# Ledger of designs, part 22: peptides against a protein of PDB entry 4Z5W

Target 1, 305 residues: chain A of PDB entry 4Z5W
Amino acid sequence: IPDVFLELNKLWYFSAQSNLFNGEMPRSLSNSRSISLLSLRNNTLSGQIYLNCSAMTNLTSLDLASNSFSGSIPSNLPNCLRLKTINFAKIKFIAQIPESFKNFQSLTSLSFSNSSIQNISSALEILQHCQNLKTLVLTLNFQKEELPSVPSLQFKNLKVLIIASCQLRGTVPQWLSNSPSLQLLDLSWNQLSGTIPPWLGSLNSLFYLDLSNNTFIGEIPHSLTSLQSLVSKENAVEEPSPDFPFFKKKNTNAGGLQYNQPSSFPPMIDLSYNSLNGSIWPEFGDLRQLHVLNLKNNNLSGNIP

## One batch from the design tools (peptide; aimed at target 1 T139 S188 W189)

Design b2_p13_8_s4 (made by RFdiffusion4, then SolubleMPNN; from b2_p13_8, 6 letters changed)
Fold by OpenDDE base, seed 1:
Structure b2_p13_8_s4 (fold): chain B 305 residues (1-305), chain A 13 residues (1-13)
Amino acid sequence: as target 1 above (305 residues)
Amino acid sequence: EVLTGTGYLTTVE
């Protein structure tokens, strides 16, 4: 990418996704006062990620996903006072989340999907201080770690939590009961155990639940038949979606389905590939907004309602 | 299409 962004003093959006750009990010781009949205996703950019936050006063969205950046996660990003959305997916950091992210008040949406992030306990302990954090994606990190169940963890404004395919051990963490605005939960493809907790059915905004491919036991909580978002068309206030797309990766090498907004996900309960027993509750028929109920590969018995 | 396949969510392909 040429180092000409000093001359582009009115540039508000720069999107150069899915190209063959290599080398480092231009210094003039890292110092741009005008840029609000920067997307360089799916290139071969390399070196250390560095942004001059004191210069980049208009930066609101940053997508650097699927690049060859190396080194540490930039600890100075909390100094970018308007920075709301960060997509660092598929960047091989091999790092912990910086302690400075405790001060990241502007942060609303964060993805580190498949970024070799380590220490989930530290990551969640840091990120709980981000009071405006609504979307958190940590898929394909923390391999074989334990999902912390510490009740002191609190994500009050969390709407989207995705921590899938980490081989995480532990149980569904009770601290999630402190997230009453949660709309989407994906904890699939882990080694989570125990029972599915009944308080999960008290999350009135929860329309998408994926607990598939775990080691859950016991009965399906009856409280899941009373998920208010799936019973009634309450206008889930469409809050602004994160400035990055979501992809549903299937086991088949077929291309993932792209979802531009969390609201575009079909209302779903996926409990497949567990060790759940008991019956399917007839009251699942009350979930009139439910599009997908997946209970395959369990130990369920009795009649289908 | 009923998404019958077990998959997980990411922010990249």
Scores: peptide ipSAE 0.513, ipTM 0.835, DockQ to the pose 0.477
OpenDDE base, seeds 2, 3, 4, 5: peptide ipSAE 0.496, 0.499, 0.511, 0.491; ipTM 0.837, 0.838, 0.836, 0.843

## One batch from the design tools (peptide; aimed at target 1 K90 P245)

Design b2_p14_1 (made by RFdiffusion4)
Pose (drawn by RFdiffusion4):
Structure b2_p14_1 (pose): chain A 291 residues (1-233, 242-249, 256-305), chain P 14 residues (1-14)
Amino acid sequence: IPDVFLELNKLWYFSAQSNLFNGEMPRSLSNSRSISLLSLRNNTLSGQIYLNCSAMTNLTSLDLASNSFSGSIPSNLPNCLRLKTINFAKIKFIAQIPESFKNFQSLTSLSFSNSSIQNISSALEILQHCQNLKTLVLTLNFQKEELPSVPSLQFKNLKVLIIASCQLRGTVPQWLSNSPSLQLLDLSWNQLSGTIPPWLGSLNSLFYLDLSNNTFIGEIPHSLTSLQSLVSKPDFPFFKKGLQYNQPSSFPPMIDLSYNSLNGSIWPEFGDLRQLHVLNLKNNNLSGNIP
Amino acid sequence: PLPPSGYITSTPPD
């Protein structure tokens, strides 16, 4: 990508995604005062990611995903004070999230999916301090680590939480109850154990729950039949393992408890869930009748 | 056997 971005001082939108571009991002792009939307994803771009946050005061959305970059996660990123969305997926950082991210108050959406992020314990202790974070994708990182149960964790405005395919040990942590506005929860494809917490049925905005492919035991909590959003009625897309979904509401309402060790019966009160599109209880130890 | 349930990510497959 040519180094001509000092000359293009009115450029607020630049999208070069899904091409064959390689090499580093030109430094002038890293200094662009006018750039607001930048998408370079799906190229062969490489090197340490450098962004001058004193210079890029209009940067609002950054998508460098699925590229050949290496080095660390830039620690100066919280200083890009208008940056609201970062898609850093499929960049092999082999690193932890910098502590400075606790100060990233403009951040509303973050994806480190499949990016070789280590230490989920430190990563979540940091990111809970980003007060405007509404969506977080940590899928395919933290391999075989433990999902922290530390009760001090609070993600208050969190709408979307996805940490799948990390083979995480531990249970569904109670501190997730500190995210009362949670819409979409995906903990699938992990090693999670214990029982399914009844408080999940207390989440009034939750419409999509993927607990599939874990080691969960015990009963289906009765509270799931009283889930409010299941009973009654911005750009950074998601892919389901790939089928594209543009926003969280693009996912039809779902309960997927499949591929666990759950026991007991199916509650008749599930009939109260009139807005439920998908109910997947396959590959469990469930017994009794079908209501 | 039935296939396992899927998971959500933020990028397409290669």

Design b2_p14_1_s1 (made by RFdiffusion4, then SolubleMPNN; from b2_p14_1, 6 letters changed)
Fold by OpenDDE base, seed 3:
Structure b2_p14_1_s1 (fold): chain B 305 residues (1-305), chain A 14 residues (1-14)
Amino acid sequence: as target 1 above (305 residues)
Amino acid sequence: SLPPPGFITTVPDD
C-alpha cells in the first residue's frame, strides 16, 4: 500500500479487504486524522501493528484480520478514544491481552478469533473493565485452558459472547448470569462439563444458544422452555452491530454462512453432542420464535412431543 | 463421529 494517506485529508472510510497487499501498513495511514473506518482484512500485511492514537482521533473501526502481522497486541489502542470495533481475528500474536485494555472504555466489539491468545483468566479479568463491551469473540484461542467460573467477573452490557473451539474445561460460568442483555452465546466445541444451569432460562434476550459438542450431563433445564425472546417477538432494538461480519461453518465443504449482524442468526438452541438425559420438554412448543432445536447425539429418552 | 464444525468466527473459513 503506498504511503499517500497524508494527502487524503478527507478520507473517512478505507476498505481494501481481500486483496494482495503486502509489506507494512503505511505510516501515513497509521497517522491519519480523518479516517474513521479502516479495513485491511484478508491481505498479506506484515510487521508490528502500530497506530498513532494521538493522530488517529477519528478512528472508530479497525479490521486487520487475516494478515501476517507479528509481535504484541498494540497496548496503546485504549488511547484511540473513539475506537469501538476491533477485528484482529487470524493474526498470530502468541500473547495475552494487554493490561491497558482495562481502560478501553470506547470498546464495544472485539474479536481475537484464532489469534493465538493465551490466558483466558487474565483476558476476562481485563476485558470486564470495558464497560461498553457488547460483543466479544475469542473462538480458537486458550487451547485446553479452564474457563474461569469466578463470580466476581462482570460483563453487564454483553450481548454476544463467542468462545468456541478452545477445548476449554470447566462449567458454564455463573458470572454469565450478570449479563442480562446476552442475546447470543456460543460455547460450542469445548470440554465443558457439569449440568446446564437453570439460570440460562432467565436471560430474557437470549435467542441463540450453542452448547453443542461439550460434555454436559443431566437434564435439559425446563427454564429453557420459557426463554422470553423465543416465546414472543420482542422488539429487538437493533443496536449498532459490529462492523465485522460473523461466519458459521456449514456442514458441507461449501463456504461458511456470513451473518452481517447478530440478529441475522436464526433463533436456535443447540445442545447436540453432549451426554444429556431425561425427556424433551413438551413446553419447547411454546418457543414460537425458535427456528432450530438441535438435541441430537445425547442420552435423551421418552416421547418426542 | 464429531459434528461438522458449526461454531462462529469473524473470518471466513479458508
Scores: peptide ipSAE 0.474, ipTM 0.878, DockQ to the pose 0.689
OpenDDE base, seeds 1, 2, 4, 5: peptide ipSAE 0.455, 0.458, 0.452, 0.433; ipTM 0.855, 0.863, 0.863, 0.844

Design b2_p14_1_s2 (made by RFdiffusion4, then SolubleMPNN; from b2_p14_1, 7 letters changed)
Fold by OpenDDE base, seed 3:
Structure b2_p14_1_s2 (fold): chain B 305 residues (1-305), chain A 14 residues (1-14)
Amino acid sequence: as target 1 above (305 residues)
Amino acid sequence: SLPPPGFLTTVPDD
């Protein structure tokens, strides 16, 4: 990418995703005063990620995903006082979340999906201080770590939590009950155990639940038949979605499903590939907004209602 | 058996 962004003093949006750009990010771009949205996703950019946050006073969105960047996560990003959305997926950091992210009050949406992030306990302890954090994606990190169950963890404004395919151990963490605005939970493809907690049915905004491919035991909580978002059409306040899309991986070589916003997800309960027992509750019929109920590959018995 | 439908991420499958 040429170093010409100093002349582009009115550049508000720069999207150059899915190209063949290589080398380092231009210094003029890292110092742009005008840019609000920057997407360089799916290129071959390299070197250290550096942003001059004192210059980049308009930066609101950053997508650098699927690049060959190296080194540490930029610890100065909290100084970008308007930066809301960050996609750092498929950047191989081999790092922990910086302690400076405790001060990241502008942050609303963060993805580190498949970024070689380590220490989930430290990551969650840091990120809980981000009072405006609504979307958190940590898929394909923290391999074989334990999902912390520390009740002091608080994500009060969290709407989307995705921590899939980490081989995480532990249980569904009680601290998620402190997230009453949670709309989407994906903890699939882990080694989570114990029972599915009944308090999940108290998350009135929860319309997408994926607990598939874990080691859960016991009965399906009857409280899941009373999930308010699935009983009635709540006026889903279309809050500003993250500027990055979501992708559901497919098990077939057929391309994944893309979802541009959380509201585009089909209302779903996926409890498949566990060790759940007992009956399918007839009251699942009350979930009039439910599009997908997947209970496949469990130890369920009785009649199908 | 086919494994469960895939998990969510913020990048397409390669």
Scores: peptide ipSAE 0.457, ipTM 0.873, DockQ to the pose 0.810
OpenDDE base, seeds 1, 2, 4, 5: peptide ipSAE 0.436, 0.454, 0.425, 0.426; ipTM 0.868, 0.876, 0.862, 0.853

Design b2_p14_2 (made by RFdiffusion4)
Pose (drawn by RFdiffusion4):
Structure b2_p14_2 (pose): chain A 291 residues (1-233, 242-249, 256-305), chain P 14 residues (1-14)
Amino acid sequence: IPDVFLELNKLWYFSAQSNLFNGEMPRSLSNSRSISLLSLRNNTLSGQIYLNCSAMTNLTSLDLASNSFSGSIPSNLPNCLRLKTINFAKIKFIAQIPESFKNFQSLTSLSFSNSSIQNISSALEILQHCQNLKTLVLTLNFQKEELPSVPSLQFKNLKVLIIASCQLRGTVPQWLSNSPSLQLLDLSWNQLSGTIPPWLGSLNSLFYLDLSNNTFIGEIPHSLTSLQSLVSKPDFPFFKKGLQYNQPSSFPPMIDLSYNSLNGSIWPEFGDLRQLHVLNLKNNNLSGNIP
Amino acid sequence: SSPPSGYITSAEPS
């Protein structure tokens, strides 16, 4: 990509995604005072990611995903004070999230999916301090690590939480109850154990719950039949393992408890869930009748 | 046998 961005001082929107571009991002792009939306995803771009946050005061959305970049996660990123969305998926950082991210107050959406992020314990202790974070995708990282049960963790305004296919040990942590506005929860494809916490049924905005492919035991909590959003009625898309979904509401309401060791019966009170589109209880130890 | 359930990511899988 040519180094001409000093000359293009009115450019607020640049999208070069899904091309064959390689090499580093030109430094002038890293200094652009006018750039707001930048999407370079799905190229062969490489090198240490450098962004001058004193210079890029209009940067609001950054998508460098699925590229050949290496090095660390830039620690100066919280200083890009208008940056609201970062898609850093499929960049092999082989690194932890910098502590400075606890100061990233403009951040509302973050994806490190399949990015070789280590130490989920430190990553979550840091990111809980980003007060405006509404969506977090940590899928395909933290391989075989433990999902922290430390009760001090609070993600208050969190709407979407996705940490799948990490083979995570531990249980569904109670501190997730500190995210009362949670819409979409995906903990699937992990090594999670224990029972399914009844408090999940207390999440009034939750419409999509994917607990599939874990080692969960015990009963289906009765509270799931009283889930409010299941009983009664921005750009950074998601892919389901790939089928594209543009926003969290693009996912039909779902309960997927499949591929666990769950026991007991199916509650008749599930009939109360009139807004439920998908109920997947396959590959469990469930017994009794079908209500 | 039925295939396992899927998971969500932010990038198109290869």

Design b2_p14_2_s1 (made by RFdiffusion4, then SolubleMPNN; from b2_p14_2, 7 letters changed)
Fold by OpenDDE base, seed 3:
Structure b2_p14_2_s1 (fold): chain B 305 residues (1-305), chain A 14 residues (1-14)
Amino acid sequence: as target 1 above (305 residues)
Amino acid sequence: PEPPPGFLTSVEPE
């Protein structure tokens, strides 16, 4: 990418995603006063990620995903006082979340999907201080770690939590009950155990639940038949979605589904590929907004209602 | 057996 961004003093949006750009990010771009949205996703950019947050006073969105950047997660990003959305997916950091992210009050959406992030306990302890954090994607990190169940963890404004395919151990964490605005939960493809907790049915905004491919046991909580968002058409206040899309990885060679907004997800309960027993509750028929109920490959018995 | 359904990411699966 040429070092010409100093002359582009009116540049607000720069999207150069899905190209063949290589080398380092231009210094003029890292010092741009005008840029609000920067996407360099899916290139071959390299070197250390450095942003001059004192210069980049308009930066609101940063997508650097699927690049060959090296080194540490930029600890100075909390100094970018307007930075809301960060996509660092598929950047191999081999690092922990910086302690400085405790001060990241502008942060609303964060993805580190497949970024070789380590220490989920430290990551969640840090990120809980981000009071405006609504979307958190941590898929394909923390390999074989334990999902912390520490009741002191609080994500009060969290709407989307995705921590899939981490081989995480533990149970569905009680601290999620402190997230009453949670709309989407994906904890699929882990080694989570125990029972599905009844308090999960008290998350009135929860319309997408994926607990598939874990080691859950016991009965399906009857409280899931009373998920308010699935019983009644809530006027989902379309809050600003993250500036990065979501992808459902299919196990088939068929391309993944892309979802540009959380509202584009079909209302879903996926409990498939567990060790759940008991009956299918007939009261699942009350979930008039439910599009997908997947209970496949469990130990369920009785009649199909 | 059919493979379990896929999980969510913020980047295209390879």
Scores: peptide ipSAE 0.459, ipTM 0.898, DockQ to the pose 0.856
OpenDDE base, seeds 1, 2, 4, 5: peptide ipSAE 0.442, 0.456, 0.444, 0.434; ipTM 0.895, 0.900, 0.893, 0.889; seed 1 fails the geometry check

Design b2_p14_2_s2 (made by RFdiffusion4, then SolubleMPNN; from b2_p14_2, 6 letters changed)
Fold by OpenDDE base, seed 3:
Structure b2_p14_2_s2 (fold): chain B 305 residues (1-305), chain A 14 residues (1-14)
Amino acid sequence: as target 1 above (305 residues)
Amino acid sequence: SEPPPGFLTSVEPE
């Protein structure tokens, strides 16, 4: 990428995703006063990520995903006072979340999907201080770690939590009951155990629940038949989507599904590939907004309602 | 056996 961004003093949006750009990020781009949205996703950019947050006073969105950047996560990003959305997916940091992220009050959406992030306990302890954090994607990190169940963890404004395919141990964490605005939960493809907690049915905004491919036991909580977002249409809070799309990885060679907004997800309960027992509750028929109920590959018995 | 359904990411699956 040429070092010409000093002359582009009116540049508000720069999207150069899915190209063959190589080398380092231009110094003029890292010092741009005008840029609000920067997407360099899916290139071959290298070196360290450096942003001059004192210069980049308009930066609101940063997508650097799927690049060959090296080094640490930039600890100065909290100094970018308008930075809301960060996509650092598929950047191999081999690092922990910086402690400076405790001060990241502008942060609303964060992805580190497949970024070789370590220490989920430290990551969640840090990120809980981000009071405006609504979307958190941590898929394909924290390999074989334990999902913290510490009741002191608080994500009050969290709407989207995705921590899939980490081989995480533990149980569905009680601290998620402190997230009453949670709309989407994906904890699939882990080694989570115990029972599915009844308090999940109290998350009145939860319309997408994926607990598939874990080691859950016991009955399906009857409280899931009372998920208010799936009973009635009233609570489709169209809040600002993260500036990065979501992708459902398929195990088939068929291309993944892309979801540009959380509202584009089909209302879904997926409890498949567990060790759940008991009956399918007839009251799942009350979930008039439910598009997908996946209970396959469990130990369920009785009649299908 | 049918494979488990896929999981969510913020990046295109390879």
Scores: peptide ipSAE 0.451, ipTM 0.894, DockQ to the pose 0.859
OpenDDE base, seeds 1, 2, 4, 5: peptide ipSAE 0.437, 0.449, 0.434, 0.423; ipTM 0.892, 0.896, 0.889, 0.886; seed 1 fails the geometry check

Design b2_p14_2_s3 (made by RFdiffusion4, then SolubleMPNN; from b2_p14_2, 5 letters changed)
Fold by OpenDDE base, seed 1:
Structure b2_p14_2_s3 (fold): chain B 305 residues (1-305), chain A 14 residues (1-14)
Amino acid sequence: as target 1 above (305 residues)
Amino acid sequence: SLPPPGFITSVEPE
C-alpha cells in the first residue's frame, strides 16, 4: 500500500479488503486524522500493527483480519478514544490480551477468532471492564484451557458471546447469568461438562444457543422452553451490528455462510453431540419463533412430543 | 463421526 494518506486528508472510509497487498501498513495511514473506518481484511500485510491513536482521532472501526501481522497486540488501542469495532481474526499473535484493554471504554465489538490468543482467565478479567462491550468473538483460541467460572466476572451489556472450538474445560459459567442482554451464545466444540444450567432460560433476549459438541450431562433444563425471545416476536431492537460479518460452516464441502448481522442467524437451540438424558419437553412447542432444534446424538429417551 | 464444524467465526472457515 503506498504511503500517500497524508494527502488524503478527507478520507473517512478506506476499504482495501480481499486484495494482494503485502508489506507493512503505511505510516501515513497509521497517522491519518480523517479515517473513521479502516478495513484491510484478507491481505498479506506483515510487520507489527501500529496505530498512532493520538493522530487517528476519528478511527471508529478497524478490520485487519486474515493478515500476516506479527508481534504483540497493540496495547495503545484504548487511546483511540472513538474506536468501537476491532476485527483481529486470523492474525497469529501468540499472546495474551493487553492489560490496557481494561480502559477500553469505546470498545463495542471485538474479534480475535483464530488468533492464537492465550489465557482465557486474564482475557475475561480484562474485557469485563469494557462497559460498552456487546460482541465478543474468541473462537479457535485458548486451546485446552479452563473456562473460568469466577462469579465476580460481569459482562452486563454483552449481546453476542462466541467462544467455540477452544477445547475448553469446565462448566457453563455462572457469571453469564449477569448478562441479561445476551442474544447469541456459542460455546460449541469444547470439552465443557456438568449440567446445562436452568438460569439460561432466564436470558429473555437469547434466541441463538449453541452448546453442541461438548460433554454435557443430565436433563435439558425445562426453563429453555420459556426463552421469551423464542416464545414471542419481541421486536429485537435492531442495535447496530458489529462492522464485521460472522461465518458458520454448515457442511464439510460447502463454503462458510456469511451472516452480516447476529439477527441473520436463524433462532436456534443446538444441544447435539452431548450426553444429555431424559425426555424432550413437550413445551418446546411453545417456542413459536424457533427455527432449529437440534438434539441429535444424545442419550435422550421417552416419547418425541 | 463428528459433525462438520458448525461453530461461528468472524472470518471465513478454511
Scores: peptide ipSAE 0.438, ipTM 0.869, DockQ to the pose 0.704
OpenDDE base, seeds 2, 3, 4, 5: peptide ipSAE 0.424, 0.425, 0.414, 0.395; ipTM 0.864, 0.865, 0.853, 0.845

Design b2_p14_2_s4 (made by RFdiffusion4, then SolubleMPNN; from b2_p14_2, 6 letters changed)
Fold by OpenDDE base, seed 3:
Structure b2_p14_2_s4 (fold): chain B 305 residues (1-305), chain A 14 residues (1-14)
Amino acid sequence: as target 1 above (305 residues)
Amino acid sequence: SLPPPGFLTSVEPE
């Protein structure tokens, strides 16, 4: 990418996704005063990620995903006082979340999906201080770590939590009961155990639940049949979506499903590929907004209602 | 057996 962004003093949006750009990010771009939205996703950019946050006073969204950047996560990003959305998916950091992210009050949406992030306990302890954090994607990190269940963890404004395919151990963490605005939870493809907690049915905004491919036991909590978001249409809070799309990996070599906003997800309960027992509750029929109920590959018995 | 449905991420699956 040429170093010409100093002349582009009116540049508000720069999208150069899915090209063949190589080398370092231009210094003029890292110092742009005008840019609000920067996307360089799916290129071959390299070197250290550096942003001059004192210059980049208009930066609101940053997508650098699927690049060959190296080194540390930029610890100065909290100094970008308007920066809301960060996509760092598929950047191989081999790092922990910086302690400076405790001060990242502008942050609303963060993805480190498949970024070789380590220490989930430290990551969650840091990120809980981000009072405006609504979307958190941590899929394909923290391999074989334990999902912390520490009741002091608090994500009050969290709407989307995705921590899939980490081989995480532990249980569904009680601290998620402190997230009453949670709309989407994906903890699939882990090694989570114990029972599915009944308090999960008290999350009145939860319309997408994926607990598939874990080691859950016991009965399906009857409280899931009373999930208010799936009973009635009233609570579709159209909040501003992250500036990055979500992808559902398919099991076949057919391309993933893309979801540009959380509201584009089909209302779903997926509890498949566990060790759940007992009956399918007839009261799942009350979930009039439910599009997908997936209970396959469990130890369920009785009649199908 | 078909593997479980895929998980969510913020980047295109390979």
Scores: peptide ipSAE 0.423, ipTM 0.876, DockQ to the pose 0.835
OpenDDE base, seeds 1, 2, 4, 5: peptide ipSAE 0.413, 0.416, 0.401, 0.396; ipTM 0.874, 0.877, 0.868, 0.860

Design b2_p14_3 (made by RFdiffusion4)
Pose (drawn by RFdiffusion4):
Structure b2_p14_3 (pose): chain A 291 residues (1-233, 242-249, 256-305), chain P 14 residues (1-14)
Amino acid sequence: IPDVFLELNKLWYFSAQSNLFNGEMPRSLSNSRSISLLSLRNNTLSGQIYLNCSAMTNLTSLDLASNSFSGSIPSNLPNCLRLKTINFAKIKFIAQIPESFKNFQSLTSLSFSNSSIQNISSALEILQHCQNLKTLVLTLNFQKEELPSVPSLQFKNLKVLIIASCQLRGTVPQWLSNSPSLQLLDLSWNQLSGTIPPWLGSLNSLFYLDLSNNTFIGEIPHSLTSLQSLVSKPDFPFFKKGLQYNQPSSFPPMIDLSYNSLNGSIWPEFGDLRQLHVLNLKNNNLSGNIP
Amino acid sequence: SPPSGYITTDSPDS
C-alpha cells in the first residue's frame, strides 16, 4: 500500500480488504489525521502493528484481521480516543493483552479470535475495566487454560460474550451474572464442567445461549424455561463454524446444550418459550418423557 | 451426528 496518505488529507474511509497486499502498513497511514474507518483485513500485511494515536484522532474502526502481522499488541491503542471497534482476529500475537487496555474507555467492540492470546486470567481482569465494552470475542485462544472464577470480575454493559473452542477448564463462572444485559453467550467447544447455573435464567435480554460441546453434568436448570427474551418479544460481523451474521440479532434465538452429560427430564415449562427458534439438546443423558 | 457449531470472526479463506 503506497505511502501517500499525508497527501490524502480528507480521506475518512479506506477499505482494501480481501486483496493480496503485503508488506507493512505505510507510516503515513499510521499518521493519518482524517482516517475514520480503516479495513485492511484479509491481506498478507506484516510486521509490528504501529499506530500513532496522537495523530489518528479520527480513527473509529480498525480492522486488521486475518493478516500476517507479528510482534505485540500495540499498547498505545487506548490513546486513540475515538476508536470504538477493533477486529484483531487471526493475527498471531503469541502474547498477552497489555495492561493499558484497562484504560481503553472508547472501546465498544473487541475481537481477538484465533489470535494466540495467552492468559485468560489476566486478559479478563484487564478488559473488565473498559466500561463501554458491549461485545467481546476471545474464540480460539487460551488453549487448555482455566476459565477464571475470580468473583471480582464485572463486565457491566456486556451484550455479547464469545469465548469458544479454547478447551477451557472450570465451570460457568458466577461473575458473569454481573453482565445483566447479556444478549449472546457462547462458551461452546470447551472443557467446562460442573452444573449449569440457574442464574442464567435471570438474564432478561439473553436470547442466544451456546453451551454445547462441554463436560457439563447435572440437571437443566428450570430457570431456562422462564428466560424473558425467549418468552416474550454498527459493523463488525460474525461467522459461525463459515456463515456470516452481520450483528448479534442476526442469530435466531437458541438454546444449545448439546454434547454434554446433562441428566433429568425436559421441563414442560419450555412450552412457555414462544420466541425460541432453536432448541438443541442432542448427545446428552436426558431421560423421562417428552412433554 | 455432527457437533454443534461456535461463533468466530474468522472469515473463510479465499

Design b2_p14_3_s1 (made by RFdiffusion4, then SolubleMPNN; from b2_p14_3, 6 letters changed)
Fold by OpenDDE base, seed 1:
Structure b2_p14_3_s1 (fold): chain B 305 residues (1-305), chain A 14 residues (1-14)
Amino acid sequence: as target 1 above (305 residues)
Amino acid sequence: SPPSGFLTTIEPEK
């Protein structure tokens, strides 16, 4: 990318996604005072990620996903006082989340999907201090770690939590009960065990639940039949989506589904590929907004209602 | 059948 951004003093949005750009980010770009939205996703950019937050006072969105960047996660990003959304998916950091992110009050949406992030306990302990954090994607990290169940963890404003395909051990953490605005939970493709907790049914905004491909046991909690967002249409909180799309990775080479907004996900309960037993509750019929109920590959018995 | 897929923010490789 040419070093010409000093001349582009009115540039608000720069999108150069899905090109063949290589080398480092130009210094003039890292010092741009005008840029609000920066997307360089799906290129071959390399070197360290450096942004001059004292210069980049208008930066609100940063998408650097699927690049060949190296080195540490930039610890100075919290100094970008307007920075709300960060997509660092598929950047191999081999790092922990910086402690400086405790001060990242502007942060609303963060993705580190497949970024070789380590220490989930530290990551969650840091990120709980981000009071405006609504979307957190940590898929394909923390391999074989334990999902912390520390009750002191609080994500009060969290709407979207995705921590899939980490081979995480542990149980569904009680601290998620303190996230009353949670709309989407994906903990699929882990090694989570124990029972599915009844308090999940108290999350009135939860319309998408994926607990598939774990080691959950016991009965399906009856409280899931009372998920208010799936009973009635009225509770669809239309909130601003993150500036990055979501993708459902299919096991077949058939192209993944793209979802531009969390609201575009089909209302779903996926509990498939567990060791759940007992009956299917007839009261699942009350979930009039439910599009997908996936209970396959369990130990369920009795009548199908 | 394989398990259902999981969510990411990674674009599928074309």
Scores: peptide ipSAE 0.533, ipTM 0.914, DockQ to the pose 0.852
OpenDDE base, seeds 2, 3, 4, 5: peptide ipSAE 0.532, 0.531, 0.523, 0.516; ipTM 0.915, 0.912, 0.911, 0.904; seed 2 fails the geometry check

